# Designs tried in a protein design run: peptides against a protein of PDB entry 6GMG. Part 250

Target 1, 331 residues: chain A of PDB entry 6GMG
Amino acid sequence: DSDDRVTPPAEPLDRMPDPYRPSYGRAETVVNNYIRKWQQVYSHRDGRKQQMTEEQREWLSYGCVGVTWVNSGQYPTNRLAFASFDEDRFKNELKNGRPRSGETRAEFEGRVAKESFDEEKGFQRAREVASVMNRALENAHDESAYLDNLKKELANGNDALRNEDARSPFYSALRNTPSFKERNGGNHDPSRMKAVIYSKHFWSGQDRSSSADKRKYGDPDAFRPAPGTGLVDMSRDRNIPRSPTSPGEGFVNFDYGWFGAQTEADADKTVWTHGNHYHAPNGSLGAMHVYESKFRNWSEGYSDFDRGAYVITFIPKSWNTAPDKVKQGWP

## One batch from the design tools (peptide; made by RFdiffusion4, then SolubleMPNN)

Design b2_p19_7_s3 (from b2_p19_7, 15 letters changed)
Fold by OpenDDE base, seed 2:
Structure b2_p19_7_s3 (fold): chain B 331 residues (1-331), chain A 19 residues (1-19)
Amino acid sequence: as target 1 above (331 residues)
Amino acid sequence: SDVIEQSYQSHLARLESLK
C-alpha cells in the first residue's frame, strides 16, 4: 500500500495546466496537472513564481492531507479546530425520535449526533475567529503585541475565547507555527503572517476501549465543540477509521480540504481543494487526483466520517497559497 | 444520494498518514 507511493516528477515552471474535468460538481485533475496549476497560481513567494520543490511534491503525494500540507507549509496539527453542534436538537431527537427500520439504537444515536453538527456554522465560526486573529496580527511586530491585540478584540466582541488559557491552542498557535519563525517567513513578526483555514473530516468512534457499536456507528459524545468558543478538542483524533459493519467493508481514515483565506462572503461559493489518495501511478490505487469542490460538495463528506472540523493555522503573507480569490478548475 | 455515492467512488482509497 504505502510502499507504492511515488513522488510526482517536477513540472516545468512555465508549463500551463491542462483543463480540469467536471466531476459531480467538482473540478478534477491528476496530481501532475495540479502541480502545474499550483506553480502558476499558488507558488508565488514575494510575488515571484516558484517551481514546486521535491520536498513539496513529496508532501503533496500523500493525498488529501498532502494538499493541505503543501499549501500550509506544515503537516496539519489540527489543534485549533472549530465546529458547531446543536445540543438542543440532539437531545430532543434522542428523546422524541426513534430508530429507523432495521437501525440499531447505537446506529440511531450516532446518526443523530452526526446530523446535529452544522458544517456551515462551524465554517462561519472559524472564519470569524480568523478575522479576529488577522486584525490582531495587522500591526503587531512581536508576539506580545499580537496577544494583547487579540485579547482586546475578543473583549470588544464579548467572545468566550477571551477566557482561554494562555497556553491553549488558541493563543499558542502562532508561536508554534514553524513558518512564523523562519527568516523568509514571519521572521518572528506577527504582522507578516495571516490566518488560514482548512477542514478535516474524520470518524468519532476512535476509542479502542469503547464499545464496538461506537466504533461502527459513531460516538455521539466525541469531538463536540465547547459551548461559547466552538473549540474542538482534537487530542483524541488518532486517524483511526470507522470500523466495518460487514465483511469486506473498509473506510478511509480522514479527508482534508484546503480553503486558505478566501474572502468570498457566500460560503456556498467558496472553493475547497483536496485529494483522493496517495500518489501510486504504478500501483493498484493509481495516480493521485486533486479535486476543487464548492463548499456544498466538500461539507457533505462521505459515510466514512461523522465529524468535520474547521482548523485555523498561519502562513506568511508572502506566500500565495491562500489567495483572496480562488478559481475552480482550469482555465 | 446517488451523487454522493458516485462522488465517493472517485475517492475510494486508503489515505496515508505520518501520525
Scores: peptide ipSAE 0.025, ipTM 0.664, DockQ to the pose 0.071
Fold by OpenDDE base, seed 1:
Structure b2_p19_7_s3 (fold): chain B 331 residues (1-331), chain A 19 residues (1-19)
Amino acid sequence: as target 1 above (331 residues)
Amino acid sequence: SDVIEQSYQSHLARLESLK
């Protein structure tokens, strides 16, 4: 029951976190303890440690999306999303592969499509683009300068993104970022902003006008990245969960993982921060827990989802919610 | 939003079942 959601209480600014606990290859802690860690590590504005505000604690209390929300400063819009899809693998497997025992054709096709996405390549594409954007931001003091720099960078790299329309989420993402316009944020100065990355897991079969099979087993054609750019049209993602395939089965709507701007070159060593559910310490779900997972654990996802997107947004450089290095757990 | 708040209900159950 959503009515059971509670905003975690404030934590003293100088309170150190308790040790995280191992949980299936992840580092896990209760939300209150994450707040303590956040205040010590990620809260800094202009180099000064800050107590998590009531508003931020409220955002955080929403669960997995809350972690991304509090660290990015805005509710995820998911407009600038990237993925990688192996079309040849997909076609080949459909043609030459065989359904498993008891697997329907629709289930087979959905599974093959899911398996044709490469999470690592999708993540790498997002990192590549974020790097280009960061170079374009570096010395740009107005949006026009940023856009000009961006186009030049893309041209130099012969990147297909250079052909995107000016109204594309790719070019409009910065101007549509609230913190860019805030006086204590970017203050309309691109050079004060940096690109950051988060990931969303979701279900492909969300079209209510499609077949029941697609809603149950996935839509093989949905949410594929555009060739060359890797951009995914997320406009049809309405946070609709997978339809049950058997009585009593239930699926959740999405998962969000926060990466930020880690510089670790090895994708497998990157840390992804996410939550389990909304904070309901007095409800049936219990207290919210926060997980710090390695890429392998994050990218594996759950059966609830057959799509993963890697999304770029922006935060002020003065924020420390996306440091170069993230340490898993505590201490 | 109810949509936001209902995240991970099934995941929690799965994780607990692995204990």
Scores: peptide ipSAE 0.029, ipTM 0.718, DockQ to the pose 0.325; fails the geometry check
Fold by OpenDDE base, seed 4:
Structure b2_p19_7_s3 (fold): chain B 331 residues (1-331), chain A 19 residues (1-19)
Amino acid sequence: as target 1 above (331 residues)
Amino acid sequence: SDVIEQSYQSHLARLESLK
């Protein structure tokens, strides 16, 4: 019951975290302890630690999306999303593959589509684009200069993103970022901002006008990246969960993982921060827990989801919510 | 929003079962 959600209490600024619990290759802790770590490590504005505000604690209390929310400074819009899909593999498997024993045709097609996505390549594409954006940002003091730089960078790399419309999520993402316009944020100066990345897992079969089979087993044609750009049209993502395939079965609507702006070149060594559910310490779900997972653990996902997207947004460089290096757990 | 607040419940159940 959503009525059980509670905002975690404030933690003293100088309170040190308790040790995280190792769990299946992840580091796990209760949300209150994550707030303590966040204040010590990620809270810095202009190099000074900050106590997590009541508003930020409220955002965090929403669970997995809350972790991304508090670190990015805004609720995820997911407009600038990237993925990688192997079309040849998909076509070949559909043509030459066979359903497993007991697997329906719809289930087979949904599974083949899911398996045709490459999470690592999707992540790599997002990082590539973020790097291009960061180069465009670093020497630009107004949006016009940023856009000009971005177009030049894309042209030099012969990147298909250069053909996107000026009003596309790709070019409009910066100006649509609240922190870019804030006085204590970007203050309308692109050079004060940096690109950051988070990931969303979700279900493809969200079209209520489609067949029940697609809602149960996935829509093989939904949420594929555009060729060349890798952009995923997220406009049809309405946070609708997978439909049950049997009585009593239930699925959740999404999962979010925060990466930020880590510079670790090896994807397998990158750390992703995410939560389990909304904070309900006095409810049936219990207290919210926060996990710091390596890429392998994050990218594996769950049966609830058959799509993954890597999304780019922006934060002020003065924030430390997206440091170059992230250490898993505590101490 | 109920939609936001209900996120990731099924995953929690799996984790608990593995402990």
Scores: peptide ipSAE 0.024, ipTM 0.696, DockQ to the pose 0.290
Fold by OpenDDE base, seed 3:
Structure b2_p19_7_s3 (fold): chain B 331 residues (1-331), chain A 19 residues (1-19)
Amino acid sequence: as target 1 above (331 residues)
Amino acid sequence: SDVIEQSYQSHLARLESLK
């Protein structure tokens, strides 16, 4: 029960982490030990390490979303999301393929749709856009300058995002970022901000008015990226989990992975930080664990989810929650 | 934004299934 959630206790600022545990290509540790690492590595504000505040520890305690929350400084809104979908593959497989033995038509279509998404290309698109945004931010000292720079960059690259409405999450994301407006954050100066990336895994079949089959096996038409831009309309994502296909089966509502602003060019070598569940050390779920996974491990996902989105948000450059290089585990 | 806690399923169990 949600009533079992506990805020992890404070860790001394100078306490070093215990070694992480290797697990299936991941580095794993209990949440309190992650706090220790976070304080040593990611907590720095303007070059000075900080103790994780009670508020931040409370955010973190919510699980996978908590990892993204504490590092981004805000609860994920997921408004600026990207993905890659191979429409031709999808159509061809539906036309020429057939359900596996024991697979229903709905299950087949859901599976084919899931397999038509390319996580690596989706991630690459988000990185591409984040790079454009960072160039636009670099010397912009007000929002107007940022937007002008952004439009110029997009025009130079012949990017379809240049045609987005001014009210689109793409253009409004910065001004809607709380840390951008904070005196000790961006202070309304775009050049003090940088674009960062996190990922969300979720279920496509969330429409309660749709068929039960779509809720069980996925909605092949839901949460597809717009052609050209790669933007995913996330407005209908209500954190509804996959419906059980058999008695006793249950699925998780979502998963979040924090990437930040790593500069590693090889996607396979990037590190993604995520949690398993909310912290319930005295409950049935147990203590929250934090995982640092390579892209392959992260992007693999679970059967709970048939969609992956890569989301862009912003943090102050003075924060070290999104360093250029992330080391997996400890030491 | 509505703060929603992660559901009652452990990813550890899921990770083990990836063996």
Scores: peptide ipSAE 0.025, ipTM 0.702, DockQ to the pose 0.214

Design b2_p19_7_s4 (from b2_p19_7, 14 letters changed)
Fold by OpenDDE base, seed 2:
Structure b2_p19_7_s4 (fold): chain B 331 residues (1-331), chain A 19 residues (1-19)
Amino acid sequence: as target 1 above (331 residues)
Amino acid sequence: SDVFEQGYQSHLDKLASQK
C-alpha cells in the first residue's frame, strides 16, 4: 500500500497559503498548502524562516505521524506517555453494569474500559509534567543540573514521579532526544530545550497471544496509567490495528496529533494538528490532508482506537514548531 | 518499514461515510 506514497514537492519560501476549509469542525487543507503555512509560521530557526527540506517533506508525507514527526524533529518514540483512568468507575461498571442489547461480554468490557479513560485529565497531567520539566530546564546548563532541578520540583509538589528510576523514560527522555545533542539544537544544554506534547490514539488489543475477543473489542487491562504518576507503559504498542469484526472491515493502526507547547489554559481551545493518511496523489487514497482540530474534535478519536496517550518530548527553543499560540486554519 | 507504511488509511473517510 505504501508504494504509492509520494514526497510532496518543495514550496517557495515566500508562498502564502490558500485558505483552509471547514471539515467536521476542523480546519482542513491539502498537504502542499500545509507546507506553505508551515514555512510561514513554524519553520523558523533562530527567528529565521526556513524552507521545508526534502527530508522534512518526506517525513510529513507519512500522514498523521508525519505531522508530529516534522514538528518534533524525530519519529515518535512514545516513551514518556500519560493518561488518566478511573479505576473506581471501571470496577463499578463491570460489577453493576450490563451489556447492551446484542453486546457481548467482551464488547461490554472493552467499551467500559475505553469510557473509563479521561482524555482531558490525561492531557492536563501531561501539561503539568511538561511545565515541571520546563522549570527544571530553565537555567540548567548540563544534564545533572536538569535532573537535580527536576527532582526538587517534584519533591516540592509531592509528585510520585520523584520515585521513578533514574533510567525511566521520565528521567532519560532529554538525553535520548537527538536534537538535544545537536550543535544547532540543544548542544547538550538543557536550558536550550523545551518540553512539547503530542498525542497518540491506538488500539489496546494488540497482544496476538490473547483472545480474539480482546483483539476485536479491546483489552480492558492494557495500557493503563500508573495511578500515582499517570505514566503509561507503551512498550507493548506495536502499531497493530483493531481486528476486524466482519469481513472486509479494516481499521487504522494509529493516529497522531501535534499540540506542541501552547499556553492556552482552556483545553477546549487548544489546537491539534494531524493528517489523514500518507500522501498518494496518484493513488487510490489521494493527496494527504492536514487537519487542525480543537481538543474536543481530537480527543473524541475514532472507533479504530480505544486508547489515547499524551506524550512529552523535547525540541530546541530555537525551533518555532511549538509556538505559544496556534491559530486554527488560514488566514 | 512496516512501522511507517501500514495502516495509513484515512479514518476520516470512514467518518464521512457514516454521516
Scores: peptide ipSAE 0.025, ipTM 0.692, DockQ to the pose 0.363; fails the geometry check
Fold by OpenDDE base, seed 1:
Structure b2_p19_7_s4 (fold): chain B 331 residues (1-331), chain A 19 residues (1-19)
Amino acid sequence: as target 1 above (331 residues)
Amino acid sequence: SDVFEQGYQSHLDKLASQK
């Protein structure tokens, strides 16, 4: 029940975090302690630490999506999403593979589809595109200059994204970012913005008109990236969880992980920040916890999900919510 | 209530169950 959600109290700006604890190879802490870390490390606007506002604390209290929300400055729209899918692997496994003992045909096909996604390649594609966008932003002082630069960069790289419609999420993402238009944000100056990345895990079998098997075991054809661009049409994602396969079984709607703009070249060494659930200290779920995971721990996901998308959005360069280097845990 | 407020479980528990 959402009625149990509580906004974490304010933390003094000078309050240092307590040490994080290890949890399955990642760093873990309670949400209040994350707020303390956030204020010390990520809160900076124009180089000055800021106390997390009541609004930001409220956003954060929503759990995994809250971590991405507070760091990106907006609720995730997921419009500019990337993934990598191996069509040849998928076809080959369907043709030459067979269901495991006790596995239904639908379960087999869903599993094969899930396994045909490459999380690392999807992440790398998003990083590649973000890099192109950042080059286009660097010396552009209006949107027209940004778009011209972007088209030139894409042409130079022979990138299929150059063929996207001007109204596509790819070209419209910057102008649709609230912080780009804000006076204390981008102030309509692209050179004041930078591309950032977060990830969403979700279920493919969300179509209510499809078979029960697809809702239980996945829809092999859903949420595949477009060839060449890697873009995923997220319009059909309505945060519908996986259907139970047995009585009493329940699944989570989604998971969100914040990457930002880390420059670490080795994907396995990148840090992803995420939450477990909404903050309900007096409810059955308990207090929200925040995790800082390496890519391996993040990308493994849960059985609740069979899709992972890597999404690009933008934040002002004056924000420190997406630093070049993220240190796992505290101290 | 918003969809993002519903259906949450402990990710730690989920992770533990899959190890």
Scores: peptide ipSAE 0.024, ipTM 0.691, DockQ to the pose 0.250
Fold by OpenDDE base, seed 5:
Structure b2_p19_7_s4 (fold): chain B 331 residues (1-331), chain A 19 residues (1-19)
Amino acid sequence: as target 1 above (331 residues)
Amino acid sequence: SDVFEQGYQSHLDKLASQK
């Protein structure tokens, strides 16, 4: 229920942010102050600072997804998603492990599946693919050239993605990016675009035709990456939250974290920007807060979610929403 | 598009309760 959502007011372009606050090892601030930081640091188009538009502020106001939305320029479609799943670990634990005290079989299987995902490896796979895509983009001035470059890069690396269908989200992602087609964006020139990454946490047990146990404790078979490619079929993700396991319990439907295109090689030092909830300063949830978290803080997730995906999309190189270096907090 | 529609608690509230 976002009926009490409010669009944050405009901030003067030259207004400096207030200092961020430490929160659970993260840098935290109220959404209005993030807008100030965003205008100073991330707003640049062709090297010029921009005031966050009303539309952008509205996008941002939607909370965790809003941060990714405003920085990527589009609502997340999650079509090009990657993860890492240890099938051997999963099978072994199911075979040789046992439920904890008070844990049902379904809960056990759901937990084992969750624990068989490796967030760091998933992130690494996305970064690897993004790098390949960026190389393919670099000197490609039309989509055909981009696709040819991409196929060549994949072949050189013996990457299983080379076997994907031409209509796969992997190959169609660029052409389906609105900013690629925009005159002030890519203008249909791949070399003006770059790959960026965000992450989504969500619940596996979303199939309403499945057992109640899967909806409560997870579906061990859902949203696994394809072997070799790491691609996750996100088509069944309908933003359905985990089902309550006890009266009064409720879960959030998703979380989004923005990474962009940081070049920091150490995953643990990368910064992820995310929001806590939609902006409701006069509502029960209160004002939206924005967090800049290290990877560890982000990847830990919550009990609300048993899946994490790392998604690739594209933005124009002229945007500064995905700089190579992100500084946590302010100043 | 199904944006942030549901949530009984903020993410941080949940984090605080879990730790």
Scores: peptide ipSAE 0.025, ipTM 0.698, DockQ to the pose 0.235; fails the geometry check
Fold by OpenDDE base, seed 3:
Structure b2_p19_7_s4 (fold): chain B 331 residues (1-331), chain A 19 residues (1-19)
Amino acid sequence: as target 1 above (331 residues)
Amino acid sequence: SDVFEQGYQSHLDKLASQK
């Protein structure tokens, strides 16, 4: 019922947040209080605090995707996505493993595929690539210089991404970022931009032409990363949820988590910001809540999803939506 | 409605039921 979505009201610029509460190992607060935190911590443009605009509050009100939307400045396109898949583990488990009691063959294969993804390695790959991109952005004052730098960096590291097509999401991501072209953003100067990361959880069995079993239990072959690059083709992700396996069962279509550009080397200590659902204070779902989770809590995901991707996009360095350090909760 | 307006529900409520 998207009709009951409400845009949170404006919060005074100097209003301090109320304390967050612990929830499932996470820090939790209502969306209005997150706006207060956001204005104090993340709102800065060129070092000056900003009140969250009505447009930004509207974006935020869409829930989990809204958190990524407001912090990245654009609706997620998910084009530059990375993951890690252990093909040997998958093959070995299919060969030597057995379905659990009551588990169908399709359910078994879907589960084995899900378990063959390594969320930590996927995240690390995205961070590695983001670091390469950030080095390439540094001191590059036009796109050509950026691309040349990027190719050099990749060559030095013998990275398979050097073989990607010039039109691939990898090389085109910067030019396709609206804030890169904005006068008050990048102003077409790569050195004014930085790479940032968010994550998406989604369902593999989205092909309507496939078997019902794949839609219910997952498609073991779908959304695997390309060997060497780690790139995931996200073109077939249409935000289609898992199909119910029993009457009355329903699944969510996606989850988004915002990481930004944290420099914490230990993945387990990184903080991921996400929302539970769209803001419906007068509806059945209730008010939107925002969660700041550690990587372990984020990467566990839900049974609604069997894929996780780590996506790179860009924001202006003048924005503070992706600081080097993120503090979990408040105070 | 746009795809970003559909399929929203309480993720954490599900987490609470799963954990």
Scores: peptide ipSAE 0.025, ipTM 0.697, DockQ to the pose 0.306; fails the geometry check

